# Peptides against a protein of PDB entry 8OXM: the designs that were tried, part 82

Target 1, 371 residues: chain A of PDB entry 8OXM
Amino acid sequence: FKAEFRLAGGVNLPKIIDCVGSDGKERRQLVKGRDDLRQDAVMQQVFQMCNTLLQRNTETRKRKLTICTYKVVPLSQRSGVLEWCTGTVPIGEFLVNNEDGAHKRYRPNDFSAFQCQKKMMEVQKKSFEEKYEVFMDVCQNFQPVFRYFCMEKFLDPAIWFEKRLAYTRSVATSSIVGYILGLGDRHVQNILINEQSAELVHIDLGVAFEQGKILPTPETVPFRLTRDIVDGMGITGVEGVFRRCCEKTMEVMRNSQETLLTIVEVLLYDPLFDWTMNPLKALYLQQRPEDETELHPTLNADDQECKRNLSDIDQSFNKVAERVLMRLQEKLKGVEEGTVLSVGGQVNLLIQQAIDPKNLSRLFPGWKAWV

## One batch from the design tools (peptide; made by RFdiffusion4, then SolubleMPNN)

Design b2_p13_3_s4 (from b2_p13_3, 10 letters changed)
Fold by OpenDDE base, seed 2:
Structure b2_p13_3_s4 (fold): chain B 371 residues (1-371), chain A 13 residues (1-13)
Amino acid sequence: as target 1 above (371 residues)
Amino acid sequence: DERIEGIIKELLS
């Protein structure tokens, strides 16, 4: 290890360290000190399995449909080492960085990212109608710019076109796999983009199995398909390549139902894998930036010794696990709202739900649904 | 292993 470290920023101040391997190669590592990386490690294994299924199918293999994965080494319940995703940037840093974000550079007369956030925070406790009206005003005055990512990074037109297709395929694959697994908390800092491949890397996988729906502000979209995410696909948006890649990914997932159910069942009943949402985690995920000052780190893990009768905990846990498995089975059968849909019908419904401004306006303001 | 754990403990302190 080198004696020097860098801070990656964010609330937990993760440390970037450089390590020299036994092979003499330098490797960057991210050390997190306050996060349970076990959830990330388990979800990376599920993504690797999904990639194996996608590589076995001729149509998904030809399209190079993969979800990007990274190495996770959990060290304790509160610490671990991540492989640093070299050459990646958070989409939020590119789009809405306060200093030189793409929205500020390309749309200097639009609302600032701060103005958008402030407007949505002011209506956070208001009606759904008031949230929708303010969200539409924000969207009108904050136009998408993510098309410029590929244009800035890839000057050759043929390379630019290929990278835009790689991006679109990555969004499609991660959206469908993420939906099947019920992946939540897809805010703009939890999605990285690779500056060389234009592929997405999803990080912080702690909200899975639709646990985002039981947050104080429930998640109302199946995946992130916001206006900037769509703008990065270019002029066709969600039509053509994206839709076809979603359909082909969904087809492979549905045809792999037994394998997916068996693996998820093993994970849900693994006593080392705490996937359930707890009140403290819910507060942490939906805390206000202004409330950061008073949460002293006296989250003693020891107060989970609320000796609720072990029998009632086990029965409640089993009922939640059974409900998750039942909902996963429904998704893999194409059952949406009690109706059996074709792959095309199911993918269409999910796209419509993800782009609906009524659903987007109801999200927690920290999710930045206008980006 | 122990040396990595020590460095990580120092980095987490």
Scores: peptide ipSAE 0.005, ipTM 0.402, DockQ to the pose 0.036
Fold by OpenDDE base, seed 3:
Structure b2_p13_3_s4 (fold): chain B 371 residues (1-371), chain A 13 residues (1-13)
Amino acid sequence: as target 1 above (371 residues)
Amino acid sequence: DERIEGIIKELLS
């Protein structure tokens, strides 16, 4: 290890360290403290499996459909080392950085990111109708700018076009696989973009198997397909390349049903893999900026000695695991709302759900559904 | 874990 470190920012102040391997190569590492990286490590293994399935299929292989993965080495239940995604930036940092974000640079007369967040926080406890009206006002006065990411990074028109296709394919693959696995908490800081490949890297995989639906403000979209995410695809938006890549990814997932179910079943019953949402985690994920002052509960994992009868916990866990497996099987059969859909019908429903401003307006304001 | 990687490799072999 080098003696110097850098801070990556954020609440937990993760440390970026440079390591020299036995091969003499420098490797950048991110050291996280107080985070359980086991869930991230498990989900990376599931993504690697999905990538193997996508590489075996001729149609998905020709399209280079992959989920970007990173190496995770859990050291304890509260610490680990992950590969730092060199040359990536959070999409939220590019779009809505307070000083020099793309929205401020390209749309200086629009609402600030702070004004948008404030307006949506003011209606957080209001009706769905009031949330929808304010969300539409925010969206009208906060227009998408993510098209400029590829335009800034790729000056050659042929390279620019290729990178925009790589981006669109990455969004499609990660959206469909993320939906199948029930991946939640897809806020703008948990999605990185690679500045060289234009591919997305999904981080902080701590909300999986639709556990985002049991949050105090439930998740109402299958994946992040907000206006800026769509704007990055260019003039065709969700049509053409994106839709076809979603369909081809969904075909591979549905045709791999037995393999996916068997792997997820092993993971759900692994006693070392805590994927269930707990009340403290739910509060942490949906904390208000105003509530940051009082709740430094040291998450002393020692206070989990609430000896609830082991039998009632086990029965509750088994019922949740069974429900997750049943819902995964439904998704892989194309069962949506009690109806069996074709791949094209299922993908269409998911796209419509993800772009619906009624669904987007109901999300927790910290998810930033207007971005 | 190595066990999960083993199972994934076997199911994909």
Scores: peptide ipSAE 0.008, ipTM 0.506, DockQ to the pose 0.022
Fold by OpenDDE base, seed 5:
Structure b2_p13_3_s4 (fold): chain B 371 residues (1-371), chain A 13 residues (1-13)
Amino acid sequence: as target 1 above (371 residues)
Amino acid sequence: DERIEGIIKELLS
């Protein structure tokens, strides 16, 4: 280990350490403190399984449909080592960094990222109609720029085109698998982009199995397909390559129903895997910038064992796990809102739900649905 | 393992 460390930023101030392996290779590692990396580790194993299913299918293998995975080594309940995703940047850092973000560089006369966030925070407690109107005003004055990521990184036109296709395929694969697994909290800091491959890396997998729907501000979209995410696909948008890659991914997931259900069932009943949303986690994920001062985590979990009979807690857990499995089975059957859809019908519904400005306007302002 | 855990504890302290 080198004696020097760097801060990666964010609330938990993870430390980037450089390690020299026994092979003489330098490897960057992210040391997260105060975070349970077991959930990330489990979800990476599920993504590796999904990648195995995608590689077995000829159509998805030919398209190189994969979810980017990273190595997670949980060391304790509150510490672990992540493979630092070398050569990746958070999409939020590229797009909305205060000094040099792509929105400021390419759209200097648009609203600042701060102005957009402020406007959406002001209406956070307002009606859905007022949220929608302000969201539309924000969107009109904050135009997408993510097309410039590939243009800045890939100067050769042939390479640029290939990388834009790699990006589009990565968004499609991660969107569909993320939807099947009910992956939430897909804010702009939890999605990295690889500067060499243009593929996405999803991090912080602590909201899964649709637990984002039980947040104080419920998640209203199946995955992140915001205007900048779509702009990165170029002129075709969600049509053509993206839609076809979603359909082929969904086809593989639906055809692997028994395998997916069996693995998720084992995980849901693993006593070492805490996937349930608790009130403290919910407050942390939707914390306001103004509330940073008072929540010193004197999480002394004083186990105030409210002696809810162990039987009632266990029955409640089992009912939630059963509901998650039932909803997963519905998704894998193409059951949406009580109707059985074809793969194309289901993918179309999910795309429409994800791009609907009414759904986007209802998200927590910290999710930055206008980006 | 223990040496890595020690370094991580020291880095997280």
Scores: peptide ipSAE 0.000, ipTM 0.401, DockQ to the pose 0.036
Fold by OpenDDE base, seed 4:
Structure b2_p13_3_s4 (fold): chain B 371 residues (1-371), chain A 13 residues (1-13)
Amino acid sequence: as target 1 above (371 residues)
Amino acid sequence: DERIEGIIKELLS
């Protein structure tokens, strides 16, 4: 390890360290402290499995459909080493980084990211109708710009077209795999884009198996397919390549039902894998800016853990795991809202749900559904 | 991790 470290931005102040391997190669690593990387590590393994299924199928292999993975080495319940995704940028950093974000550069007369967030926070406790109206006003005055990512990074037109296609395929694969695994919506800082491949890397996989639906502000979309995500696909948007890649990914997932169920069952019952949403994690994921000041972790030791009988905890856990497995089986059968859908019908429903402004307007404002 | 990777490898083999 080199003695010098850099801070990566963010609340947890992860440390970027350079390591010299036994092979003499320098490798950048991100050391996360105060975070449980076990869920990330498990989800990366599930993604590798999904990639193996996608690689076995001729139609998905020909399309190079893959979910990008990174190496995670959990060191403890609160620390680990991640592969530093060198040559990636958070899509949120590119889009809404204060004065230098693409929205500010390309749309200087639109609402600022701060104005959008403020407007949506003001209506957070309001009706769905009021949220929808304000969301539509925000969207009208905050137009998508993510098309400019590929235009800035890939100056050659042939390369630009290929990279836009790679991006669209990456979004499709990650959206469908993410839906099957119940990853839900993804904060814009938790989606990295590779500046060379234009592929997405999903990080911080702390919400899985539809646990986003039990947050204080429940998720209302199957995956992130916001206006900027769509804008990055170019003029065809969700039509053509994206839709076909979603359908081909869903075909592979549905045809791999038994394998997926077996693997997820093993994961859900692994005592080392805590995938359940807890109240503290829920608060952390949906922190209000007003609440940032007072969370001094007064770990007062004396909260009497009510010894809920081990039997009642175990029965409650088993019922949650069973419900997750049942819902996974439904997804893999194409059962949506009690109706059996074809792959095309299911993918169409998911796309419509993900792009619906009524669903987007109901998301937690901190996750910036207008971006 | 290694256990899950092992199971995934076994199920994929």
Scores: peptide ipSAE 0.008, ipTM 0.508, DockQ to the pose 0.023

Design b2_p13_4_s1 (from b2_p13_4, 4 letters changed)
Fold by OpenDDE base, seed 4:
Structure b2_p13_4_s1 (fold): chain B 371 residues (1-371), chain A 13 residues (1-13)
Amino acid sequence: as target 1 above (371 residues)
Amino acid sequence: SRLENTLAELESL
């Protein structure tokens, strides 16, 4: 290891370290402290399996449909080493960086990212109607710009076109796989885009198996398909390549039902894999900027474990795991809202749910559904 | 892990 480290930024201040391998190659590593990387590691293994299923199918293999993975080595319950995704940028940093974000550069007369957030925070406790009206005002005055990512990075028109297709395929694959695994909406800082491949890398996989629906502000979308995510696909938006790639991914997932159920069952009952949403994690994921000041986690160890009978905890856990498996089975059968849908019908419903401004307006404002 | 074993078994198929 080199003696020098860099900070990657963000709340947890992860350390970028350079490691020289036994092969003499330098490798950048991200050392996260205070984060449980076990969930990330497990979800990367599930993504690898989904990739194996996608590579076995001729139609998805021909389209190169993959979910991007990164290497995770959990070192403890609160530390691990990640492969640093060199040559990636958070989509949120590209779009809404306060200094030089694409929205500010291309749309200088639009609302600032701060103004949008403020407006949506002011209505956070209001009716769904008031949230929708303010969200529509925000959207009107904050127009999508993510099309410019590929235009800035890929100057050759043929390369630009291929990279826009790679992006669209990556969004489609990650959206459908993410829906099946119940990843829900993804914060704009937790989606990286590769500056060379235009593929997405999803990081911080702390919400899975629809646990986003039990947050204080429940998720209302199956995956992130916001206006900027769609704008990155270019003029066709969700039509053509995106839709077809979603359908082909969903077809493989549905045809792999037994395999996916078996994998998820093993995961849900793995005592080392805590996938359940806890109140502290829920607070952390939906913290208000005003609440950041006082939560020093004084983990004073002395709060008496209320010995809830192990039996009642186990029964409650088993009932949650069973519900997750049942919902996964429904998804893999194409059962949506009690109706059996075709692959095309199911994908269409999911796309419509994900782009519905009524659903987007109800999301937690911290996750910036207008981006 | 149990997962790694199950995944390895499934990769061997």
Scores: peptide ipSAE 0.016, ipTM 0.574, DockQ to the pose 0.022
Fold by OpenDDE base, seed 5:
Structure b2_p13_4_s1 (fold): chain B 371 residues (1-371), chain A 13 residues (1-13)
Amino acid sequence: as target 1 above (371 residues)
Amino acid sequence: SRLENTLAELESL
């Protein structure tokens, strides 16, 4: 290990450390403190399995449909080492960095990222109608710019086109796999883009199996398909390549129902894999920037009262696990809102749900649905 | 060109 470390930005101040492997190669590692990396490690294994299924199918293999994975080594319940995805940047860093973000560079007369966030925070406790109106005003005055990512990184037109396709395929694959697994908390800092491949890397996988729907502000979209995400696909948007790649990914997932159910069942009942949403985690994920000052964790919450009868906890857990498995089975059968859909019908519904301004306006302001 | 071949492959998909 080198003696020097860099702080990565963020609430938990993760340490970027450089290590030299036994092979003499330098590798960057992110040491997260205070985070349980076991969830990320398990979800990376599930993504590797999904990639194996996608590689076995000729149509998805030809399209190179993969979800990007990284190595996670959990060291404790509150610490671990992530393989830092060298040559990746958070999409939020590229888009809405305070000083030099793409929105500020390409759209200097639009609302600032701060103005957008402030407007959406002001209506956070308001009606759905008021949220929708303010969200539409924000969207009108904050136009997408993510098309410029590929244009800045890939100057050769043939490479630019190939990378825009790689991006579109990566969004499609991760969106469908993420939907099947019920992956939540897809804010702009939890999605990285590879500066060389234009592929997405999803990080912070602690909200899975639709546990985002039980947050104080429930998640209302199946995956992130916001205006900037769509703008990165270029002129075709969600049509053509994206839709076809979603359909082919969904076809492989639906045809792999037994394998997916068996693996998720094992994970849901693994006593070492805490996938359930707890109130402290829910508060942490939807904490207001203003609330950082008062929640000194008074360490004096007496350990005594959480002796809820083990039997009632276990019965509640089993009922939640069964409900998760049933909902996964429905998704893999194409059952949406009690109706059986074709692969194309299901993918179309998911796209419409993900791009609906009414759904996007209802998200927690920290999710930045206008980006 | 490589671009034309990639476009033709995409139109065939």
Scores: peptide ipSAE 0.015, ipTM 0.510, DockQ to the pose 0.013
Fold by OpenDDE base, seed 3:
Structure b2_p13_4_s1 (fold): chain B 371 residues (1-371), chain A 13 residues (1-13)
Amino acid sequence: as target 1 above (371 residues)
Amino acid sequence: SRLENTLAELESL
């Protein structure tokens, strides 16, 4: 270990450390404290299996469809080491950094990221109609700029075109795999972009198996396909390459139903894998700035074993696990809203749900659905 | 782990 460390941005102030391996190679590591990295480690193993399935299929292999993974070494329930994704940046840092974000640079007369957030917070407790109207006003005055990421990083036109295709393929693969696994909390800080490959890296995998739907403000989209995410694909948007890559990924997932169900069943019943949403986690994910003053939980609350009768907890857990498996089986059969869809029909429905301003306007303001 | 064994079995198929 080197004696020097850097702080990564974020609430938990993770430490970036440089390590020299026994091979003499320097490797960057992210040390997270007080986070349970077991869920991230398990989800990375599931992503590796999905990548194996995608590499076995000729059509997905030819398209180089993969979900980017990183190494996770959980050390305890509250500590671990992540491989730091060297040469990645959070899409939120590129887009909406307060000092020099792409929105400020390319659209200086638009609303600031702070003004957009404030407007959406003011209507957070309002009707869906009022949220939709304010969301449309925010969107009108905050136009997408993520096309400029590839234009800034890749000056050669042939390289630029290749990297824009790699980006579009990465969004498609991660969107469909993330939907199948019910991955939530896809805010702009939990999605990194690789500055060399233009591929996305999804981090903080603590909301899975559709547990985002039971948050105080439910998640209303299957994946992040916001205006900036679409703008990064270029002039074709969600049509052509993105749609075809989603369809080919969904074909592989549906054809691998037995394998995926078996993996997820083993995970759901693993006593070491806490995937269930708890009230404290839900509060942490959707904290209001006004609530920051009172609830510093002195995490000196001893784990008072609320010995709720083990029988009632076990029965409630089993019912949630069964529901997750049933919903996963439905997705892998193409069952949406009680109707069996073709791969193209299912992918079309998911795209429409993800881009619908009515669904986007209902999300928690911290998710930043206007970005 | 049980998961690692199941994943290794599935990788061998």
Scores: peptide ipSAE 0.009, ipTM 0.587, DockQ to the pose 0.022
Fold by OpenDDE base, seed 1:
Structure b2_p13_4_s1 (fold): chain B 371 residues (1-371), chain A 13 residues (1-13)
Amino acid sequence: as target 1 above (371 residues)
Amino acid sequence: SRLENTLAELESL
């Protein structure tokens, strides 16, 4: 290990440590000291399994459909070592960095990212109609720019085209697998893009199995397919490559139902894997930037009153786990809102739900559904 | 544009 560390930005102040392996290779490691990396580690194992299923199918293998994974070594409930995703940038950093973000560079006369957030925060407690109208005004004055990522990084036209296709395939694969696993909407800082491959890396997998639906502001989209995410696909948007890659991914997932259910069942009942949403985690995920100062968890929550009978906790947990498994089985059968859909019908419904401005306008404003 | 149409065709394959 080198004696020097860098702070990665963020509330938890993760430490970037450079280490030299026994192979003489330098590796960057992110050391988190206040975060439970067990969920990330488990979700990476599930992604590796999904990748194995995708590699076994000839059509998904030919399309190189894969979810990018990173190494996670949990050391304790609050500490672990992450492989730092070298050569990646958060899509939020590229898009909405205050100094040099792509929106500011390419659309200097549009609303700033701060103005957009302010407008949406002002209507956060308002009607769905008021949220929709303000979201449409924000969208009109904050036009997508993510097409410029591939144009800046890949100057050769043939490479540019290949990388745009790699991006589109990566979005499709992660969207469908993310839907099956119930990852929901993903904050723009929790989606990294590889500057060499144009593939996405999803980090901070602390919301899974549709637990985003029980947040104070529930998720309303099956995955993140915002205007910038679509703009990165190029002129065809969600049509052509994206749709076909979603359908082929969904086909593999549905045809692997038994394997997926068996693995998720083992994980849901693993006593070391806390996937359930708790009130503190919910508050942390939807905290306002202004409220960061006061929520030091006063450790003085008296452990006394949580003598809810062990029986009632176990019964509540089992009922939630059973409901998650039932919903996973429905998804893998193509059951949406009580109707059995074909792969194409299910994928179409999910795309329409994900791009619907009414659904996007209802998301937590801190997750920036206009980006 | 003609380029956009050619790209859309290539993306349709």
Scores: peptide ipSAE 0.014, ipTM 0.430, DockQ to the pose 0.015

